# Ledger of designs, part 118: peptides against a protein of PDB entry 5A53

Target 1, 230 residues: chain A of PDB entry 5A53
Amino acid sequence: LVENVKQALFIPGQSCNKNLHDIMVDLSALKKPDMKRFNRKNDIHPFEDMSPLEFFSEKNDCSLMVLMTSSKKRKNNMTFIRTFGYKIYDMIELMVADNFKLLSDFKKLTFTVGLKPMFTFQGAAFDTHPVYKQIKSLFLDFFRGESTDLQDVAGLQHVISMTIQGDFQDGEPLPNVLFRVYKLKSYKSDQGGKRLPRIELVEIGPRLDFKIGRIHTPSPDMVTEAHKKP

## One batch from the design tools (peptide; made by RFdiffusion4, then SolubleMPNN)

Design b2_p15_3_s2 (from b2_p15_3, 8 letters changed)
Fold by OpenDDE base, seed 4:
Structure b2_p15_3_s2 (fold): chain B 230 residues (1-230), chain A 15 residues (1-15)
Amino acid sequence: as target 1 above (230 residues)
Amino acid sequence: SEIQKKYHELMAKAS
């Protein structure tokens, strides 16, 4: 089965700043080689007009897009967009909190480009709450793609951890999603004759706390079409 | 897998 790896396009918006650019670079590094980045700012307002994104999706053959914008109301905003048939499927604004860490803030570790990360999700709402379900679906789709073959386990180098920051009740503001990236280190422990490989997780970055913003959900018809396995 | 088990154990300790 040829893995239909979804391609991602990272788009600096008109209000993209240095911090967002750096975040874009670091986050997009996890999507290599299946990633494109625009070097120029584009004046795109996805919740006002989606047409430019659909155009970019088609022209770049990218079903994943990330728009980098920043304003007083939506600081360090990463709008994640998915398309189906080059039409907008869903969108979600994820604003990066100021406590972010870049790859440069961590110990540089060599990794193989193109290995799919393993995901872990902490928080029941990832399976029950519609917004967190969308986030879970988005990130799985974005970084792992559809096919998790057994080969992905053998090549496991990175773990992406997503944690809902605390419990919440209905009607309360949605807690942030804590995005963490770890590298798996295998140590040969010589202790006690049992060569059980000790695995350690080393945070490698970026470290992002996502505040949830606006959401666009797909139409029921698009959901049906997108779930039709070819 | 053993890796997943160890990972869950590590994450449980890191949380």
Scores: peptide ipSAE 0.022, ipTM 0.645, DockQ to the pose 0.077
Fold by OpenDDE base, seed 2:
Structure b2_p15_3_s2 (fold): chain B 230 residues (1-230), chain A 15 residues (1-15)
Amino acid sequence: as target 1 above (230 residues)
Amino acid sequence: SEIQKKYHELMAKAS
């Protein structure tokens, strides 16, 4: 089965800064080998004109894109874009809070490139609230892809945890999504004849708290087309 | 899977 792994394109916007660049590098490392990065800044405003992103999607054969921009209103903004047939499917702005940690802030642990992460989602809204459902769908699509080979579970090395930061009511500002990455360490415990495998989680980074920004939702027709299994 | 259960248990303890 040829895994139709979605390719990601990371695009520095015109307002991309050093922090966003570092975040881009670290987050894109989790998508290796299925990612491309532009080295040049591009003046793209996806909520004003989507056509440049559609062009890049087609030109680079990438159905996933991340635009890195920063402004006073939208500091450390990562716009996540998905395309279907090289047309914009959905978009979401996720602004990285200032308390972020890079991979360099954690103990360097080697991991095998290309292993699919396990995901965990904390918060009922990931299954019920439209925005958090989109976030869940996006991150699953971005890092795991559609083809879950059961053999990948045996090779599980890392876990991505996404947590909604607190409870919220209707009409309240949407809580941040806490993005955490852990490496699984298995220890052979030789304690007392029963070799129970001990598993430990070690945070490896990056650590990102995402503030939710603007969202573009797909048309009903695009939803129907994108969910049609070939 | 048992790994998922153990993982959820570990994550619940780490949170």
Scores: peptide ipSAE 0.022, ipTM 0.637, DockQ to the pose 0.080
Fold by OpenDDE base, seed 5:
Structure b2_p15_3_s2 (fold): chain B 230 residues (1-230), chain A 15 residues (1-15)
Amino acid sequence: as target 1 above (230 residues)
Amino acid sequence: SEIQKKYHELMAKAS
């Protein structure tokens, strides 16, 4: 079974700035080779009209899209879009906080392109709260696709950590999601006898704190269709 | 770190 790896399209919006472009470049590098980037800005407002995104999904054969926009209200906004049958399935705005770090801010480490990252999620809400469940689903879908074969563990080079920043109660603003990328570094410990490989996590970037914005949830009918395995 | 612990747990399950 050829894994139908979902292709991602990164779209600079009209308000895309240099910082957001740099974030786009770094985040999209983790999706190589299954990534396209537009070089031109596109005037797209997905929460007003979704039709342009559906058009781009079909034209580029991409079921994942990220729209890069920035405004005073929604600074460094990455709108993550998923399509099913080239129709909008869901959308979520994730605004990158100003404390972001780029790949250039970390020690350059060589990595093999095309290896799927392992994910770790910290926070009970990733399993219970609808918004965080959507975020979890989105990022798993974005970077791993549908098949987590155990063979991917043997080639594991990267860990993506997603952490909910603190506890929250009902009615409180949703805490940020802390996105961190680590490379696995194995050390042979020469301690006499059992060479237990010591594995260390080295942060490689980008470092992104996501503030949650607007959300579009799929219709119940689309949920049913998207989960129908052929 | 908590992440390292979780990683070791995941690796132990995958081994």
Scores: peptide ipSAE 0.025, ipTM 0.674, DockQ to the pose 0.302
Fold by OpenDDE base, seed 3:
Structure b2_p15_3_s2 (fold): chain B 230 residues (1-230), chain A 15 residues (1-15)
Amino acid sequence: as target 1 above (230 residues)
Amino acid sequence: SEIQKKYHELMAKAS
């Protein structure tokens, strides 16, 4: 089975600034080698007109896109877009809080390009609430690709953790999602016995707290088509 | 941590 790994396209919007560019570079590094970045700014407003994104999806053969924009209302906004058949499937705005940390803020650890991360999700709403279910689906789709072979576990070096920041009730503002990336570090126990290797998680970055913005959900027809097994 | 626990659970299922 040819692994149809989904390709990602990172797009600077017209309002993209240095901070967003740095965040884009660091987050996209986790998607290598299956990532493209535009160097030029593009004036795209996906909630007003989706046609430019559909064009870019088809032209670049990318079913994943991230648009980087910033305004007073939507500061440090990463719009995540998925396409199916080069048509918009879903979109979600995730605004990065000002307390973000870049890869340069952590101890430089070598990471192997192309290794699939393991995901951990903290918060019951990831399985029950429509918005958090979409976020879970998006990030799994974005970083894991289609094939989960057991061989991928043997090469596991990275863990991506996503945590809902607190409890909430119906009608309340949706809590932020805390995005964290860890490297697995195995320690050989120096003691000559059959001691299981101690595994520690070391944060490597980036560190992002996502505020949830606008959402576009797929039509029922597109959901049905996207889940049809060939 | 809860993350470490979940990691160990996932590794145990994958082994």
Scores: peptide ipSAE 0.022, ipTM 0.659, DockQ to the pose 0.363

Design b2_p15_3_s3 (from b2_p15_3, 6 letters changed)
Fold by OpenDDE base, seed 3:
Structure b2_p15_3_s3 (fold): chain B 230 residues (1-230), chain A 15 residues (1-15)
Amino acid sequence: as target 1 above (230 residues)
Amino acid sequence: SAIAEKYHELMARAS
């Protein structure tokens, strides 16, 4: 079964600014060739009315969407949306902190377009806390980090690292998620034993610290339908 | 590093 490649649609909201546009361009570059971008701003408020997003999902055959908006309360906000059967499955607001770095801030390294990144998650909450579980699932789904065959490992060039910034207790604000992208360099060990290749990681960008905002979770019925293997 | 460990785990599964 050739799993249908999930396509992503990046949508500038009405309040999208230059910084958000630059972030959108750089993050979407990691999703090539399975990415579309709108050039026009769209007045969409997904937590008030989801219908425009469902329309765009169906019209563009995209099960992944990212809406770029900015306000005083939600600065540099990337709303990540997933659809199932062109209906909203889940949504999460991830606000980019002001300390972000673009691809232009790093040494340009050549990479092959379309290779699947390897993911690393740092923080126990990625496996236990509902919100961080959703973030983990979203990013794995978004970049196809779930299935690595032998060929994918042999061709591995990119590593995406996601780290929860510090510990937290129940009732405390959720810590930021630190998003980092690295190029993997493998070196043959000259020592005649079957030593595993030495690897080095070089940060290539973008560098994004995500503050967690509003969340929409799927209905139990949609969860059941989405997990039904045909 | 956690990245190196995961890489080695993936390579070990691939071998």
Scores: peptide ipSAE 0.122, ipTM 0.752, DockQ to the pose 0.606
Fold by OpenDDE base, seed 2:
Structure b2_p15_3_s3 (fold): chain B 230 residues (1-230), chain A 15 residues (1-15)
Amino acid sequence: as target 1 above (230 residues)
Amino acid sequence: SAIAEKYHELMARAS
């Protein structure tokens, strides 16, 4: 099975700052080798004009894009974009809270590039609420890809945890999504019985709390086309 | 799988 690994393009916007750049570097490291980064700032406003993103999607053969922008209203904003046929499928703004931690804030642990992370989602809304469903879908699509073979479990090194920060009711502001990355350590217990391997999780970063911003949802026609398995 | 369950349990404790 040829894994159709989606390529990601990280784009610094005109308002990209040092913090966003650092976040971009660290988050994009998790997408290696299936990642490109622009070194130049681009003046893109995806909720006003999506055409530049479609152009970049096609030119770079990237169906995933992340635009890094920051303003007073939308500080540390990561706009996640997916394309289908180089047309915008969906977009979501995820603003990184100021309490973020970079990889440099954690003990440097070596990891093998190209291993697929396992995802965990905490919060019922990931399965019921349309916005959180989109977030779940996005991150799975972004980092895991479509096919998880059993062999991927044997090579499991990373766990990405996404947690909805608290309960919420209808009409309330959507809680942040807590993004955490762990390295899985397995210990062989030498003692002779059916000893379940001891697993330890070590946080490796980055640590990001995402505030949800604006969303663009795909047309029903695009949903149908995008879910057509070839 | 038992590994997945244990993993989920560990993740629930780590979050």
Scores: peptide ipSAE 0.026, ipTM 0.675, DockQ to the pose 0.082
Fold by OpenDDE base, seed 5:
Structure b2_p15_3_s3 (fold): chain B 230 residues (1-230), chain A 15 residues (1-15)
Amino acid sequence: as target 1 above (230 residues)
Amino acid sequence: SAIAEKYHELMARAS
């Protein structure tokens, strides 16, 4: 079964600004070649009406979508949407904090387009808390980071690190997720016998701190259908 | 680093 490459569609909302556009460009570069971007703004409010997104999912054959909006309440908001059978599966708002860095803020390093990133998750809540489990699932699904075969490891060029910013208790606001992208540099270790190369990580951007916003979770029935292997 | 450890773990599994 050739796992169908999930295509991503980046959609500027009506309130999309220059910063969000730049973030969109940089983040979508990591999804090449399996990415489309709209050049026109679309007036979409996914938590009010999901039908436009389902329409775009079907018409563009994209099961991943990112809506770029900004308001006073939800500044630099990236709404990540997944569809199953062109119906909304889940949605999550991730608002980019003002301290973001673009690719242009880092040393320009070339990387091969289409290589799968390795993911690292820091924080126990990624495995236990429903919201962080959704975030983990989303990003793994978005960038095809769920399975790394031997060939993917041999070709490993970049690492995406996601860190929960601090500990939290029940009832407290959910900490931000720190999104970092690194290029992996492998060095032959001249030290006899240790087969593992020395690695160095160089941050390449973008650097995004995500504040968690609104969430739409799938119905139990849709979860069951989405996990049915054909 | 956690990333280095994970890389080494993956490389060890791949070898």
Scores: peptide ipSAE 0.091, ipTM 0.734, DockQ to the pose 0.537
Fold by OpenDDE base, seed 1:
Structure b2_p15_3_s3 (fold): chain B 230 residues (1-230), chain A 15 residues (1-15)
Amino acid sequence: as target 1 above (230 residues)
Amino acid sequence: SAIAEKYHELMARAS
């Protein structure tokens, strides 16, 4: 079975700055080899006109896209887009807080390209709240794809941790999502047979705190079509 | 840690 790994396209918007470029480079490195980056800025406003993104999805055969933009209202904004049949399925704006850390801020560790990360989600809202459910679905889809093979666990090197920053009530602003990446070090415990190896986690970056912005949700019909197993 | 527990759970399912 050829794993139908979803391809990602990273697009610098017209307002893309150095910080966003650096964030784009570091985050996209985690998606290698299944990633393309544009070197040219593109004037795209996805919540006004989605047609350019649908065109890029089809032309580049990418069902995942990330648009990098920045404004006073939406600073360091990463718009994550998914397509189905080269039509927009969903979109979400995730604005990177100023306290971000790049890969260069951490100890460089060797890792194998193309290994799927393990995910951990902290916060009940990832399973109950529509927005956080979409974020969970998006990141799982973005980095792991649909197939969780046993082989993915045997080769596990990276852990992506996503945490909702604090509790919230209905009507309150949605807390940030804390994005952290760790390298997993497994130690064979010399203690006999059945004991699971001891693991240590080393943060490798990038470190991103995401503020949630605008969201586009799919139509019920598109949800049904996207979940139809061929 | 929650991550270690999750890892062990995944490894147990993979076995």
Scores: peptide ipSAE 0.145, ipTM 0.770, DockQ to the pose 0.586

Design b2_p15_3_s4 (from b2_p15_3, 7 letters changed)
Fold by OpenDDE base, seed 1:
Structure b2_p15_3_s4 (fold): chain B 230 residues (1-230), chain A 15 residues (1-15)
Amino acid sequence: as target 1 above (230 residues)
Amino acid sequence: SAIQEKYHELAARAS
């Protein structure tokens, strides 16, 4: 089975700053080797005109894109885009809160490039609320791709945790999504002859709190076509 | 549902 791993393209927008660049570098490192980054800023406004993103999707053969922009209204904004047949499928704005931590803020741990992370989701809304369902789908698609082969368990080294920050009622602002990355560390516990490996989770970064912004949803027809397994 | 309405509101803010 040829692993159809989705390729990601990271695009600095015209308003991309140093903080967004650093966040882009750290987050994209988790997608290696299936990642491209542009070094030049591009003046793209995806909710006004999607055509430049569709062009980049086709030209770079990337079905995943992340646009890095910042404004007073949408500070540290990461727009996540998915395409199907090089046409926009969905988009979501996720704004990084100022309390972010980079990989350099954590103890440097060695990791093998190309291993797929395990995901954990905390919050019932990930299964019931349409916005959080889209976020869950997006991140699973972004980092795991379509091939959930059982062989991936033997190479498990990373856990990505996504938590909805607190409870909310209908009509209230949507809580942030807390993004955390952990490495699995195995300790040989020589406790009493039972060599049960103790596995601990060590945070490795980046640490990102996402505020939810604007969303573009796919047409019902495009949903049907995208779920048709060939 | 109020949840669906909010989702559509967020989508409409993007159009």
Scores: peptide ipSAE 0.018, ipTM 0.508, DockQ to the pose 0.018; fails the geometry check
Fold by OpenDDE base, seed 3:
Structure b2_p15_3_s4 (fold): chain B 230 residues (1-230), chain A 15 residues (1-15)
Amino acid sequence: as target 1 above (230 residues)
Amino acid sequence: SAIQEKYHELAARAS
C-alpha cells in the first residue's frame, strides 16, 4: 500500500514578521520532504473567508496548511488547517509565546530527512478534552502520516513531546501546550568491560510554547466521510 | 458539559 503522505503548505500571511518566518522555517524543516513554502505574503483571513485556503489546498495538492500571522491580539499566530477533499475539515490557532527557541539555539546534530518522529503526550486532557484531542490528532496527522510500518521503529531518530502546562478546571483558560523536539543519541558506555548501550534524549529544537486561540470544528457529515475506510 | 460549552464558545468566536 503506497501510503499517501499528507503534504503541508506553509503560507506567510500579510502580517508575517521575521520571528514568525524563522519559526515557520524551523518547524517546516521537520516536515521535509513533504512540505511546500510560499515566499510571498498572502492576505488571508481564514475565520472570515476559507475559500482562498481551499483553493490553495487543491492547487498545491496539500491537505495540511499553516498560515503565519501576527497582531497585537494574536501575536506569532500559527493557524493549522486540515482539508478533506480540498474542503476545510478543521482549523486551530496556536500562538507561539515569546520564549521560543530556534534550531540555531541548539547544538547542531545530523539527522536523516524523512524519518517519522515518535510522539509523547503529557496530560490526561489529550485523551478527554475536545480541544486537546484535536491538537493531538492534528500533530499526529501532520508529522506521522496515516500508516506507520513496524520497520519505522528501527529508524526512530526523533521524539516530539507535547505537554499541557499545568492542571485546569472547567471554565478556566486552557493551559499552553509545550512543544519540544528531541534526537535519540546512543552512547557506548563501558561499564565493567561490557558495552551497555545508553540512549539519551537531546533537545534539538525548535522549542515552542503554544497558546490556544480560535477553533473551527468539522461538520458531522465531514467527520463521517473522513473516517470512512475506503 | 462545561467543556463542550467552552469548545462551542471557542468555535462560535471563530464563526
Scores: peptide ipSAE 0.018, ipTM 0.508, DockQ to the pose 0.017
Fold by OpenDDE base, seed 2:
Structure b2_p15_3_s4 (fold): chain B 230 residues (1-230), chain A 15 residues (1-15)
Amino acid sequence: as target 1 above (230 residues)
Amino acid sequence: SAIQEKYHELAARAS
């Protein structure tokens, strides 16, 4: 089965700064080889006019897009966009908090390009709350693509962890989503005759705390159409 | 799978 891996396009907005550029580079590295990046800034305001994004989706054959913008109100904003049939399906603004860490802030570890990450989601709201359900769906779609057979442990290199930062009640501001990336290390423990492989997780970055911003949800018709495609 | 559960546990602890 040829996996229809969704391609991602990273777009610097007009207000893209150095920090966002660095974040873009590091996050997009996790999507290699299924990633394109624009090197030029584009003046795109997706919540005002989506047409430029639809154009880019079609022209680049990318069903995933990330727009990098920054303002006083929406600092370090990564707008994640999905398209279906090159039309906007959904969008979500995820603003990176100032405490972010780049890959350069961690011990450099060798990485095999093209291995699919395992995801972990911490927080019940990922399964119950519409916004967090969208985030979960988005990130799974972004990095895993189509559901493949459980990759054998031998093929598992990365774990992406997404955690809702604390509990919240209805009407409260939505907690940040903590994005963490780990590499799996297997150690042969020679202790005591039974060679039980010890697996450790080592954080490799980037480390991103996402503040949730604006959301565009798909029409019911688009949801139905998108789920009909295998 | 037991492996996935273990990874979930490890990831939750590492977070």
Scores: peptide ipSAE 0.019, ipTM 0.545, DockQ to the pose 0.104
Fold by OpenDDE base, seed 4:
Structure b2_p15_3_s4 (fold): chain B 230 residues (1-230), chain A 15 residues (1-15)
Amino acid sequence: as target 1 above (230 residues)
Amino acid sequence: SAIQEKYHELAARAS
């Protein structure tokens, strides 16, 4: 099975700043080699006009896009976009809180480029609430693609953890999603002749707390078309 | 999987 790995395009918006640029560089490093970055700022407002993103999707053959913008209302905003047939499927704004950490804030560790991360999701809402279900689907799609072979466990280097920050009720503001990246280290423990592998997780960054913003959901027709098995 | 279980154990201890 040829793994149809989805390609990602990172786009600095007109209001992109140094912090967002640094976050973009660090997050996109996890998507290598299946990632492109624009070096120039682009004036894109996806919730007003989606046509520029559809154009970029087609021109760059990317079904994943991340737009980096910042304003007083939406500080450090990462708009995640998915396309199907180069048309907008869904969008979600995830604003990075000021307590973020870059890769340079952690111990530099070597990793193999192109290895698929394992994911963990903490919070029942990832399976029940439509917004958190979209976030779960998005991040799984972004980093794993459609086909995961079980054989990938032998090459597992990275774990991405996503946690909903606390409980919430209907009508309350949606809690932040805590994004964490770990490297898996396996040690041979020689305890009493039983070689049990000791596994340790080391945080490698980036560390991002996402505040949820605006969302665009696909039409029922697009959902049906996107889930048609080829 | 044993790795997922170990991760959940480690995540619960680190929180």
Scores: peptide ipSAE 0.015, ipTM 0.535, DockQ to the pose 0.090

